# Ledger of designs, part 61: peptides against a protein of PDB entry 4CIC

Target 1, 148 residues: chain A of PDB entry 4CIC
Amino acid sequence: KVSTKGHYGVQAMFDLAQHFGEGPVSLKSIAERQGLSEPYLEQLIAVLRKAGLVKSVRGAQGGYILAREPRDIKVGDIIRVLEGPIAPVESVSQDDPEHSLKFDFSVTKSVWEKVKKSIEEVLDSITLADMLKDAEEAQMAQGYMYYI
Target 2, 147 residues: chain B of PDB entry 4CIC
Amino acid sequence: KVSTKGHYGVQAMFDLAQHFGEGPVSLKSIAERQGLSEPYLEQLIAVLRKAGLVKSVRGAQGGYILAREPRDIKVGDIIRVLEGPIAPVESVSQDDPEHSLKFDFSVTKSVWEKVKKSIEEVLDSITLADMLKDAEEAQMAQGYMYY

## One batch from the design tools (peptide; aimed at target 1 V2)

Design b2_p25_5_s1 (made by RFdiffusion4, then SolubleMPNN; its pose is not in this set)
Fold by OpenDDE base, seed 5:
Structure b2_p25_5_s1 (fold): chain B 148 residues (1-148), chain C 147 residues (1-147), chain A 25 residues (1-25)
Amino acid sequence: as target 1 above (148 residues)
Amino acid sequence: as target 2 above (147 residues)
Amino acid sequence: MDFISSYEPSEEERKEVIERLRREA
């Protein structure tokens, strides 16, 4: 599962991708367009900035930009930055050491590793550029539906 | 992500698969072998039984058995029974309606649908019989490493 | 940073799940 953090992080990064080349975007404008709270977005952007996926621009027209081209940012990169390594199984809280998955039962682990690999392959196959293209195609399809 | 419930459910079902054809297995024995609490396992087994994946056997040597052959139980079936539909994104708790993912932004949704499909394909491709085979192969490989 | 916030269901959510399971039994 992708957390809310990962989900909103992808939304925020996609918003920045849509404005790539237009200059810095304010957090307020991203928050408004994506239906996010500005304080929550600030936290996400701080992490993404530290990871080098986003740059801060200072000044009266300051804000944020993608640090790389949309084609050079995978969805998997965003998720790994925000959530860490893709874990297919929720780790049982370490607090019950007796219920620690001590049974690293090799077979069940292999199932989850296959799931992990599959998720990674999907998320690493999708760039922000792919998402932009999909958005354009969807908009064109909607436009054609209104003209029919 | 698979929840702890899904994870332990697969472990319990795999334990039952290892004993398939040997008769009923007690929850206590499953709990001991799989490192699960018996009360937690009782909850899991109740759900799995209701879904028709497990049968209860009554009597002095009572316990649980798989309701189907290991080849006829997919990991995906176990997960769907225990967790419901595979959701790639954690649903934002409905309690903050303002933070409801109102922006069903079609593009982000499509990403998560691709992830969902991929997870489903993997989990539906693995049966308890496949897991049994993998366990046997692993045991043989370990045996060859000691000789 | 293990962001696995184990949302341990609250005792109330556990009770609701148990009650729901009891109602459906």
Scores: peptide ipSAE 0.026, ipTM 0.756, DockQ to the pose 0.092
OpenDDE base, seeds 1, 2, 3, 4: peptide ipSAE 0.014, 0.230, 0.059, 0.021; ipTM 0.737, 0.825, 0.775, 0.754; seeds 2, 3 fail the geometry check

Design b2_p25_5_s2 (made by RFdiffusion4, then SolubleMPNN; its pose is not in this set)
Fold by OpenDDE base, seed 5:
Structure b2_p25_5_s2 (fold): chain B 148 residues (1-148), chain C 147 residues (1-147), chain A 25 residues (1-25)
Amino acid sequence: as target 1 above (148 residues)
Amino acid sequence: as target 2 above (147 residues)
Amino acid sequence: MDFIESIEFSKEEREETIKRLLENA
C-alpha cells in the first residue's frame, strides 16, 4: 500500500508538473490546490528536493519547480524517494507488534517479491507526463460530455 | 506492504496445503512450524474458517484442514478474506492522521487503481498448489547443490 | 484493514535511488 506520504508526494509532484514552465510555485498554492497542510507539504518537498526531483527558486517570486521535465520523472522514483523500496510485507503489524515477519520461508517470500515487482513495474511505467496527458484527456472528455 | 495478518495467513494456509491429504493439523503444530503464536494463529484460522477456506475436524486427532484443494485456493482469496479488498493506498497515515486520503483527484486515483489491479492479478495468479510446486522445486535445487 | 498499509522502501534502496537520481541529474 502506498502511504499517505507517497500519495501526497505524487499529488504535489503532479501539481508542479501542471505548472512546469510557468515558473516557481509557492508551497501555499500547492497546498491549497491539493488540499494539503503547508507544514506537511514542506516536509515532502524537502525530501523531494534532497533527491533532486524538485528545485527551490529564491526571491520575491520564489517557490518550487520540477528539477526535470515531467517525462523524466517516474511515479516509481517519487515513491522510492519518499518511502524507500516497496516493502511488500509490513515488518511490524499493529495487530501483532511482537511478531516480526521472519521471511524465513522462501516460498512465501517469493509471493511478496512478485507483488513488489509488479508494483514497481506499474509505478515505473507511469511518468508525470503520462499523468498530464491523462488529465488533459479527462478534461476533454468532461468538456465533451457537457456539450452533448 | 502486506500486513502481518496477510503474511501469516498465507503461511498458515501454505502449511495446511503441505499437509493436505494427511489429515487434520493442530494449531500448535502449525504455530511451531511457521513461527507463529498460537493465539494469533487461532484468530487467523477463525476468519479463514468462517470464509470456508479451512475446516475444523473434531476428535482426539482433531485440528484443521483446507476446505478445498490447494489448486482451488488463490493467494488473492486468502488476502481478501483476511484483510478485505486490496487497497493500494493507506487511508490513514501515521505521519498525518488528520489527512484522510481524499481520492478527489481522478488522475492520482487512476495511478493507484493500476497498482491495485496489478497486485490483484499477481495474487490471483498464485494458488497454494503453485506454492507447493515452488517449494518442491526449491528442495530439489538444494538437493542437487549438495550432490 | 487495508492489505497494503505502506509501501516503504528500505533505507538502502532509497539511498540508491537518490544516488542514481542525483548522478543522472
Scores: peptide ipSAE 0.217, ipTM 0.800, DockQ to the pose 0.083; fails the geometry check
OpenDDE base, seeds 1, 2, 3, 4: peptide ipSAE 0.159, 0.036, 0.100, 0.193; ipTM 0.796, 0.780, 0.785, 0.797; seeds 1, 2, 3, 4 fail the geometry check

Design b2_p25_5_s3 (made by RFdiffusion4, then SolubleMPNN; its pose is not in this set)
Fold by OpenDDE base, seed 5:
Structure b2_p25_5_s3 (fold): chain B 148 residues (1-148), chain C 147 residues (1-147), chain A 25 residues (1-25)
Amino acid sequence: as target 1 above (148 residues)
Amino acid sequence: as target 2 above (147 residues)
Amino acid sequence: MEFIEEIEFSEEERKETIERLRKEA
């Protein structure tokens, strides 16, 4: 499962991608548009900034911008920066904390490694530019539904 | 992350696959071989039995068997039975319980749907028979490293 | 019961990703 951190991190990065080239965006405006708490967004943006995916701009029109073009930012990179490696099996089930997943069983480990690899391949195949394109196509489709 | 339930459920089903055709296996023996608590395994087996993936055998040599051949049981089916639909994003982060993942954002939802589909395709491509074959190949490879 | 609770990336892979991203920048 993508953590809330990964989910909201991708939403925040997508909001910055939609405003790419318009100048710095305030955290308040991102939080309002994305339905996020501003304090939580501050934590996400701090991590993304440290990783070099976001830049802080100082001044009267201060805020945040993408550090790179949307085409140069993979969803997989956003998730890895926020959560680390996609570990499909590391959920410590709240129900049995004493059973550390002893991945000592080679065959079951291989199943989860295949799942991990598949997730990584999907997330690495999607850029913020791809997401922008999908959003434009969806808006055009909605516009056509109002004319029919 | 695969839940402990999904992980241990696949391990228990794989143990039953390794003993397929040998007769009923006790929960105690599965628990010992797989390093599981017997009470936790009882809960998993109850769900798997209700779903028709496992059968209970009564008698002096009572226990559990696979209800189908290993080739007819997908890992994806085991996971769906134990955990329900594969949902890649439904983690209620313990860190912010107030923010329900409003998947209202269509574009981000599409990313997670692609991830979900990819996971389903992988897990539906792997049977217990495939896992048995992989285990045999691994044992053969280990046997050759000792010579 | 949800199959994927959290994709937790190890701190090590997180560091490696950050280091890679810094080298590509």
Scores: peptide ipSAE 0.205, ipTM 0.799, DockQ to the pose 0.083; fails the geometry check
OpenDDE base, seeds 1, 2, 3, 4: peptide ipSAE 0.118, 0.183, 0.077, 0.067; ipTM 0.787, 0.797, 0.781, 0.778; seeds 1, 2, 3, 4 fail the geometry check

Design b2_p25_5_s4 (made by RFdiffusion4, then SolubleMPNN; its pose is not in this set)
Fold by OpenDDE base, seed 5:
Structure b2_p25_5_s4 (fold): chain B 148 residues (1-148), chain C 147 residues (1-147), chain A 25 residues (1-25)
Amino acid sequence: as target 1 above (148 residues)
Amino acid sequence: as target 2 above (147 residues)
Amino acid sequence: MDFIEEIEPSEEERKETIERLKREA
């Protein structure tokens, strides 16, 4: 499961990708375009910056930029930074430790490992550049529908 | 992410698959073997029964059996019954409706749809029969390491 | 199976993340 954190993180990174090469983007502008609270975005950007996916630019036109080209940032990289390792199963809240007999059922574990691997493969196959391309194709398709 | 409910549901169904053809299995025995609480298992089995994946057998040797052969039950079927449709993204709790500007970002949505599809494909490719086979292969491999 | 749990970080996890980030800064 991708958390809201992961979802919004990908949106914020995608916004930065759309403006890649245009200079620094303010957090306020990202928040407004992506429908995110600015305080929440500040937290996400702080994590992404620490991980080296985003750079802060200082100055009158200060803001944030992608630290790498959109083609060099996988969706999987963003998710791993924000959420850690992709877990296929939600950690049972350890609140009832006594009955968490971790029966290491090897077979059931293998099912979830296959799911995990599949998710990782998908997320690692999609770059921010791929997302940009998909957005452009969608806009062109809409433009053609208005001219017909 | 599979919930605990989905995880334990698959374990319970797998236990029933291991005993398929041997007759009804008691909830107590499943709970003991799978490390599940009996009350929790009762809730899971009730849902699985309602969905037609499990049958209750009445009598002195009463209990539960798979309603279909292990080959005819996909892991995806179990998960859909217990958790509903496989969602790639946790639904943002609608509790703050005002700031849920559902920016229907078509592109980000498409990413999660690809993830969903991938999960569905995996879970629909695995049957309880496949799990049984994997268990047998694992047991044989362990047996050969001891000789 | 909600793969995307919109787990809004609990206010506690939000606070812990903020505190951790403040300690590491």
Scores: peptide ipSAE 0.027, ipTM 0.763, DockQ to the pose 0.066; fails the geometry check
OpenDDE base, seeds 1, 2, 3, 4: peptide ipSAE 0.024, 0.024, 0.027, 0.024; ipTM 0.760, 0.763, 0.760, 0.761; seeds 1, 2, 3, 4 fail the geometry check

Design b2_p25_6 (made by RFdiffusion4)
Pose (drawn by RFdiffusion4):
Structure b2_p25_6 (pose): chain A 133 residues (1-84, 100-148), chain B 132 residues (1-84, 100-147), chain P 25 residues (1-25)
Amino acid sequence: KVSTKGHYGVQAMFDLAQHFGEGPVSLKSIAERQGLSEPYLEQLIAVLRKAGLVKSVRGAQGGYILAREPRDIKVGDIIRVLEGSLKFDFSVTKSVWEKVKKSIEEVLDSITLADMLKDAEEAQMAQGYMYYI
Amino acid sequence: KVSTKGHYGVQAMFDLAQHFGEGPVSLKSIAERQGLSEPYLEQLIAVLRKAGLVKSVRGAQGGYILAREPRDIKVGDIIRVLEGSLKFDFSVTKSVWEKVKKSIEEVLDSITLADMLKDAEEAQMAQGYMYY
Amino acid sequence: ALEERIEEAIEWAKEGKRHPTYFNL
């Protein structure tokens, strides 16, 4: 199960990546396009801003823009920002979960916002029918 | 975060794998060795039994034993047993999570209880210091 | 069963919210 924070954090960062070249966008516009609650987004952006992943701009078309280029933002970076008598007895079971954790980390570090932008272009495009192979 | 069910389900199945050659063990003994609550374990075993992963034996020193050999039980099998207008708009974000899900499935299907038994032996051994 | 889940998801969407099962994998 994916947490609300992870899903909305990535959705909002991806929306900013889709508007990076065009410039700043309002939080309201992000919430509208992504189907997010504005109060929750406001709180989310506040953390991403503190982390240096987004920045505010004071323009007429003020609003928010990615603070780093999409190619320099891994999905794992976003997730890492949002997340926060004795004896030893080795647990093989725990070692299995460590392997699960490592694989997830590997997948999320292998995908950048730029990669997501490229996938978005390829998957939601249109073309003449003869070109579908 | 790993659920209580996944953690305890795998712990209990692995305890049974460690006792597969010796025969049946009581649920109390599993709960004691693994630090588990007996009521929760009993509920857990009931599902595992229905799924054919464990079997009860009457015996005298009876109890529970794996219903298949450890080499034929993937960790992913255990997890799968315990788990249970309109328009289209492709979500690249959801496609990322699908990739995460695939990698987890791959890791859990690549490990059997036999693999865990082999790892348990290698990691919790003792030997002359010169062989490290 | 699927129709019921669709109808319930529509009611959630009308409230400006996503159904809880939306985050399921």

Design b2_p25_6_s1 (made by RFdiffusion4, then SolubleMPNN; from b2_p25_6, 11 letters changed)
Fold by OpenDDE base, seed 4:
Structure b2_p25_6_s1 (fold): chain B 148 residues (1-148), chain C 147 residues (1-147), chain A 25 residues (1-25)
Amino acid sequence: as target 1 above (148 residues)
Amino acid sequence: as target 2 above (147 residues)
Amino acid sequence: DLEKLLEEALELLKKGKLHPWYFDL
């Protein structure tokens, strides 16, 4: 499972990207549009704000905005903030004295490091701007299907 | 977390690959070499055997062998057997009636599908033979550091 | 379930603990 935090964090950030330039969006409106509980979204947005991905705006029309342009926010950045840094695989206990076991461990570790790197590369290749573009393209494709 | 099953399953299969052509390996010897409990390894090997990745050999020198050559076993095959097929990200409940939400959901889903595909491609690009080669290369590199 | 594995892998990636061995069984 993409942790629920990562999944809903990307959704909430995408919602803010869709409203980028329109001013502050209320947590209530994001929660309603993304099918999230307000209390859960408050926790996510607090983390995202602390990481400098989101800004809070005060006032009667206050709420949240992206702290950067959608093109300057990678999905990988959102995931790293919500889920923490992908720590290097903690080397299991150094204490197995047999050189052979350490070797087998290193080879299997290299498989998981390749998987990790692949995930990071994919998530770092996708910006909120790319997601907005994919959304616009899908909306246009649906619009053409109704006119035939 | 790569499920402990996937990880230890790859380790157990790699151990069997290292002994490929030497005959059957006992579960005890694999468990000792891989730092696994025998009961846990028995569960893994039962699944791997049922999937046709491992064969049991009977007799006094009985045990387990790879059912195929190391080059014919992908890491992805081992993981799929132990963990099951990567289900498509369960579409969150279809029940949100607003068309806009479904769209946002589809875009976010596409991100996770790209991640899934990339993981599958990586795991399918690595065979037990590749792991054996990487092991030999690392052993040679260590050997050159001591001379 | 490889999805569950990947999801857990992603969760562990996120927790910085990608290594499958951090499942204390």
Scores: peptide ipSAE 0.089, ipTM 0.734, DockQ to the pose 0.040; fails the geometry check
OpenDDE base, seeds 1, 2, 3, 5: peptide ipSAE 0.078, 0.068, 0.067, 0.085; ipTM 0.733, 0.736, 0.731, 0.736; seeds 1, 2, 3, 5 fail the geometry check

Design b2_p25_6_s2 (made by RFdiffusion4, then SolubleMPNN; from b2_p25_6, 13 letters changed)
Fold by OpenDDE base, seed 4:
Structure b2_p25_6_s2 (fold): chain B 148 residues (1-148), chain C 147 residues (1-147), chain A 25 residues (1-25)
Amino acid sequence: as target 1 above (148 residues)
Amino acid sequence: as target 2 above (147 residues)
Amino acid sequence: SLEESLKEALEYLEKGELHPSYFDL
């Protein structure tokens, strides 16, 4: 499972990117647009804020904003904050908790380290600005299908 | 969690690759070397055999062999057989099984599709022969630390 | 399913808990 945290965290950050420069956005409005529970979003935003990816704004129109420009926030930055540093998890085999088979099998470990590195490279290659651009292109493509 | 199937499946296939050309290997011997339960390994090998990655040999020294040379078996081939096609992540939210939020959010879906493609490309770039070579290099490096 | 396993792998990637044993694809 992509932890629901990483997925929803990217969605919430993307929503904030769509409103970047328009001022602070309420958690309620993000939750409604992204189909998220407000309490769940509060937890995600608290983590993202603590990591310095999001800022809270106080006032009559209080809410949240991106702490940086969308081009300066990678998807990988969001994922690392929500999920932590991509550490090697010791596989607890489900059947025998004592036989945490330390996959000390160096060769098999190297395969998955290569996969890990490749995922990190992909996630670090995608910014919130790239996601905004992809969304605009998709909307234009849909708009053309309605006018033809 | 990497499902234990893909991980152990790659280990079992790698063990068969190490013995490639030596004849059939018993499931018991693979299980012992790889720290796997024999019943679990039997299930993995049954799937791998059905997919044509492994062959069963009958006789007094019966067992299993790779169906192809180690260079002709990708890690991606093993994984696809054991886990099925790398489908895009339908996030089943744990809390509401009916609210399988179809992540119809096209933009977020595209991110995960890019990640998926990258994983497939990596796994398809690694053969059992590459793993054998990496193991030999690692053994040599350890040998040099003891001298 | 490979989807669930990728999803798990990604969860583990995210958690910084990418063990090789999380890529049961």
Scores: peptide ipSAE 0.109, ipTM 0.727, DockQ to the pose 0.047; fails the geometry check
OpenDDE base, seeds 1, 2, 3, 5: peptide ipSAE 0.091, 0.092, 0.083, 0.070; ipTM 0.725, 0.722, 0.715, 0.716; seeds 1, 2, 3, 5 fail the geometry check

Design b2_p25_6_s3 (made by RFdiffusion4, then SolubleMPNN; from b2_p25_6, 14 letters changed)
Fold by OpenDDE base, seed 5:
Structure b2_p25_6_s3 (fold): chain B 148 residues (1-148), chain C 147 residues (1-147), chain A 25 residues (1-25)
Amino acid sequence: as target 1 above (148 residues)
Amino acid sequence: as target 2 above (147 residues)
Amino acid sequence: SSKELLEEKLKYLAEGKLHPSYFDL
C-alpha cells in the first residue's frame, strides 16, 4: 500500500505539475482541488520543499511551484522524499527483543528485495510529465472539454 | 513493505516446502526453526489451512504439510490468502465521510495500479520450488567458499 | 480537543507508513 502521505504527496505534486509555467499556486487552491486539508498539505509541501522538489514564491501572488520541470520529477523521487527508502519488509518493531530472532532467512529476504526492486523500477519509470500526458489522454477520451 | 503476517506466512510455508515429502511437521518445530512464536504461527497456519494451501495431519506423527507441491504454490498465493488482494492505495477509511472527497484522481490511481500489477507479477513469478532452488544454490555457494 | 484530534489524524496519516499493499506487500 502507498501511505496516505505518499498518495497525497503525489496528488499535490501532480497539481503543481498541471499549473507548471502558470506561476505560483497557493496551498489553499491545491487543497481545494485535491480534496486535502490545507494544514496537512502544508506539512507535505514543507518536506517536498526541503528536498528541493518544490519552491516557495513570496509576494501577493505567492505560493508554490515545482522546482524542476515535470519530466525531471519521478514518482519514485516524490515517494523517497516523503516515505524514505522503499523498505521491502516492515521491520516489525516487535518490542519483544528476546524473540526477535532475526532469522534473516536470506531466501525470504531475496523475495522482498525482488518486490522492492520491481516497485522502484515502476515508480522511477513514471514522471509527472507522464502523468500529465495520461490525464490529457483521459480527458480527450471522456470528451470533457475542460474549459480552462 | 511486506506485512509481518505476509513475511512470517511465507517463512512458514517455505519451512513446510523444505520438509515436503518427509511427512507432517509440527508447529513447534516450524516455530523453532523460523524464530516464530508458536501461538502466532498457529493463527497463520489456520488461515493457510482454510485457504487450502496447508493440510493438517492427525496422529502421533501429526502436524502440517503443504496441500500442493512447492512448484504449485506461488508467493502471491500465500500473500493473497494472508493479506487479501494486493490493494494499491490504502483506502484511508477516513471515517470522516464528509471530507472523504475521494478525488479518485484517475491518473494517480493508475500509477498505483501499475505498482500493484508489478508487485503481483513478481509474487506470481516466484514459487516455493524457486525458493527451494535459491536456498540450495546459496548453500552450495557458501560451501564452495569454505574450500 | 478538535485540534488534538486533527493533530492525531495528521500524525496517523503522516506516520501511515506505506501500508503493506502498495510497497508494503
Scores: peptide ipSAE 0.104, ipTM 0.735, DockQ to the pose 0.247; fails the geometry check
OpenDDE base, seeds 1, 2, 3, 4: peptide ipSAE 0.086, 0.087, 0.066, 0.083; ipTM 0.731, 0.744, 0.731, 0.738; seeds 1, 2, 3, 4 fail the geometry check

Design b2_p25_6_s4 (made by RFdiffusion4, then SolubleMPNN; from b2_p25_6, 12 letters changed)
Fold by OpenDDE base, seed 5:
Structure b2_p25_6_s4 (fold): chain B 148 residues (1-148), chain C 147 residues (1-147), chain A 25 residues (1-25)
Amino acid sequence: as target 1 above (148 residues)
Amino acid sequence: as target 2 above (147 residues)
Amino acid sequence: SLLEELEEALKYLAEGKLHPSYFDL
């Protein structure tokens, strides 16, 4: 199973960003809007809350809010919390003596490390505020297509 | 199963790059050096040959060579050949009426498309010649640690 | 789907097992 945690975690955080400043949102309402199971969302929100990206609000209108402004939460922050630190490629144990295989493996590893770094840079360049802006622009573009 | 095709394909192409100009290399010798099964390597080489990245040489010293110089083969070219074109996300059919879900999905999709594009740019920035150079630099650095 | 492929890529990135096949590129 592809860990849907990163994907659904970004969706849930984006839903909370769309409602930022409107008060606490119930898990039920997020689950309904995002097409997620409520029990699965509870697990994601528990991790995000423990990491300090989400706050729980108690009371009759209780629920969840972003712990920071949408501009202060990167997609990379969400992914790192849900997927964990990208484990440094376990250095395959030194003990296989064939020196040639270690060298070719090191070069291939460097390619994947460059790819990894590039992904991290992209995910760290995108905030929830950027996603909100991209959303607003897409809605405006759709609105114009119905008025023409 | 993680499609080991891209990983092993890059390794096999790198082995052919290391022997570029020395003549044709047997699949057996590539398989032995890269720790690959020969039957699996035969399948990879068949795809790479069909894509014009590898040439088959016939004769007593027959085998495979790179079809182009190492500088003219990107890692991205190898990956695209082995993994195929990313199927354009089938535009989820217009008919699901809940407008809100489509919108949130579109924004999430745009994040993933940005990540994809960045990976393509990285893989297209690395040639087999760059990998050969990085290899040579790593060997020199190891040599200096022993002196 | 590109999304499933990228989720797989991100998972393998997170696991430190970047495999190029997860970049259906």
Scores: peptide ipSAE 0.046, ipTM 0.686, DockQ to the pose 0.085
OpenDDE base, seeds 1, 2, 3, 4: peptide ipSAE 0.049, 0.045, 0.056, 0.067; ipTM 0.694, 0.692, 0.684, 0.690; seeds 1, 2, 3, 4 fail the geometry check

Design b2_p25_7 (made by RFdiffusion4)
Pose (drawn by RFdiffusion4):
Structure b2_p25_7 (pose): chain A 133 residues (1-84, 100-148), chain B 132 residues (1-84, 100-147), chain P 25 residues (1-25)
Amino acid sequence: KVSTKGHYGVQAMFDLAQHFGEGPVSLKSIAERQGLSEPYLEQLIAVLRKAGLVKSVRGAQGGYILAREPRDIKVGDIIRVLEGSLKFDFSVTKSVWEKVKKSIEEVLDSITLADMLKDAEEAQMAQGYMYYI
Amino acid sequence: KVSTKGHYGVQAMFDLAQHFGEGPVSLKSIAERQGLSEPYLEQLIAVLRKAGLVKSVRGAQGGYILAREPRDIKVGDIIRVLEGSLKFDFSVTKSVWEKVKKSIEEVLDSITLADMLKDAEEAQMAQGYMYY
Amino acid sequence: AIEEIVLYDEEEKAKRQEEFFEKIS
């Protein structure tokens, strides 16, 4: 199960990545395109801004823009920002979960926002039918 | 975060794997060794039994034992047993989470209870210091 | 981000996705 925070955090950062070249966009526009609640997005952006992943701009077309290029933002970075009598007895079971954790970390560190932009272009495109192999 | 069910389901199955050659053990003994609540364990075992992963034995010193050898039970098998207008718009974000799910499935399918038994022996051993 | 480890059934997912595409087609 993916948390609301993880899903919305990545969705909002990806929406900003899709508008990076064009410039700042309002939070309202992000919420509209992504189907997110504006109050929740406001809180999410506040953390991402403190983390240096997004920045605000004061322009007419003010609003928010990625603070780092998409190629320099791993999905794992976004997730890391959003997340927060004695005796030793080794647990093999816990070691299994550590292996699950490591694999997830590996996948999320292997994907950048730029990679997601490239995938978005390839997957949602249109073309003449003869070119589908 | 790992659910209570996944953690306790794997812990209980692994305890049974550690006692597979010796024979049946009581649920109370599993709960004691693993630090589990007996009511929760009983509910858990009932599902594992229905799925053919564990079996009850009448015996006298009867109890429960694995229904398949440890080498034939993947950790992923245990997890799978315990778990249960319109328009199309592709979500690249969801595709990322599908990749995360795939990698977890791969890790859990690559580890059997036999692998865990081998790891348990290697990690919790004692030996002359010169052999480290 | 991962609140629970979930292993979905791929055959069931494929069937359900096909049925969705038939509805919108």

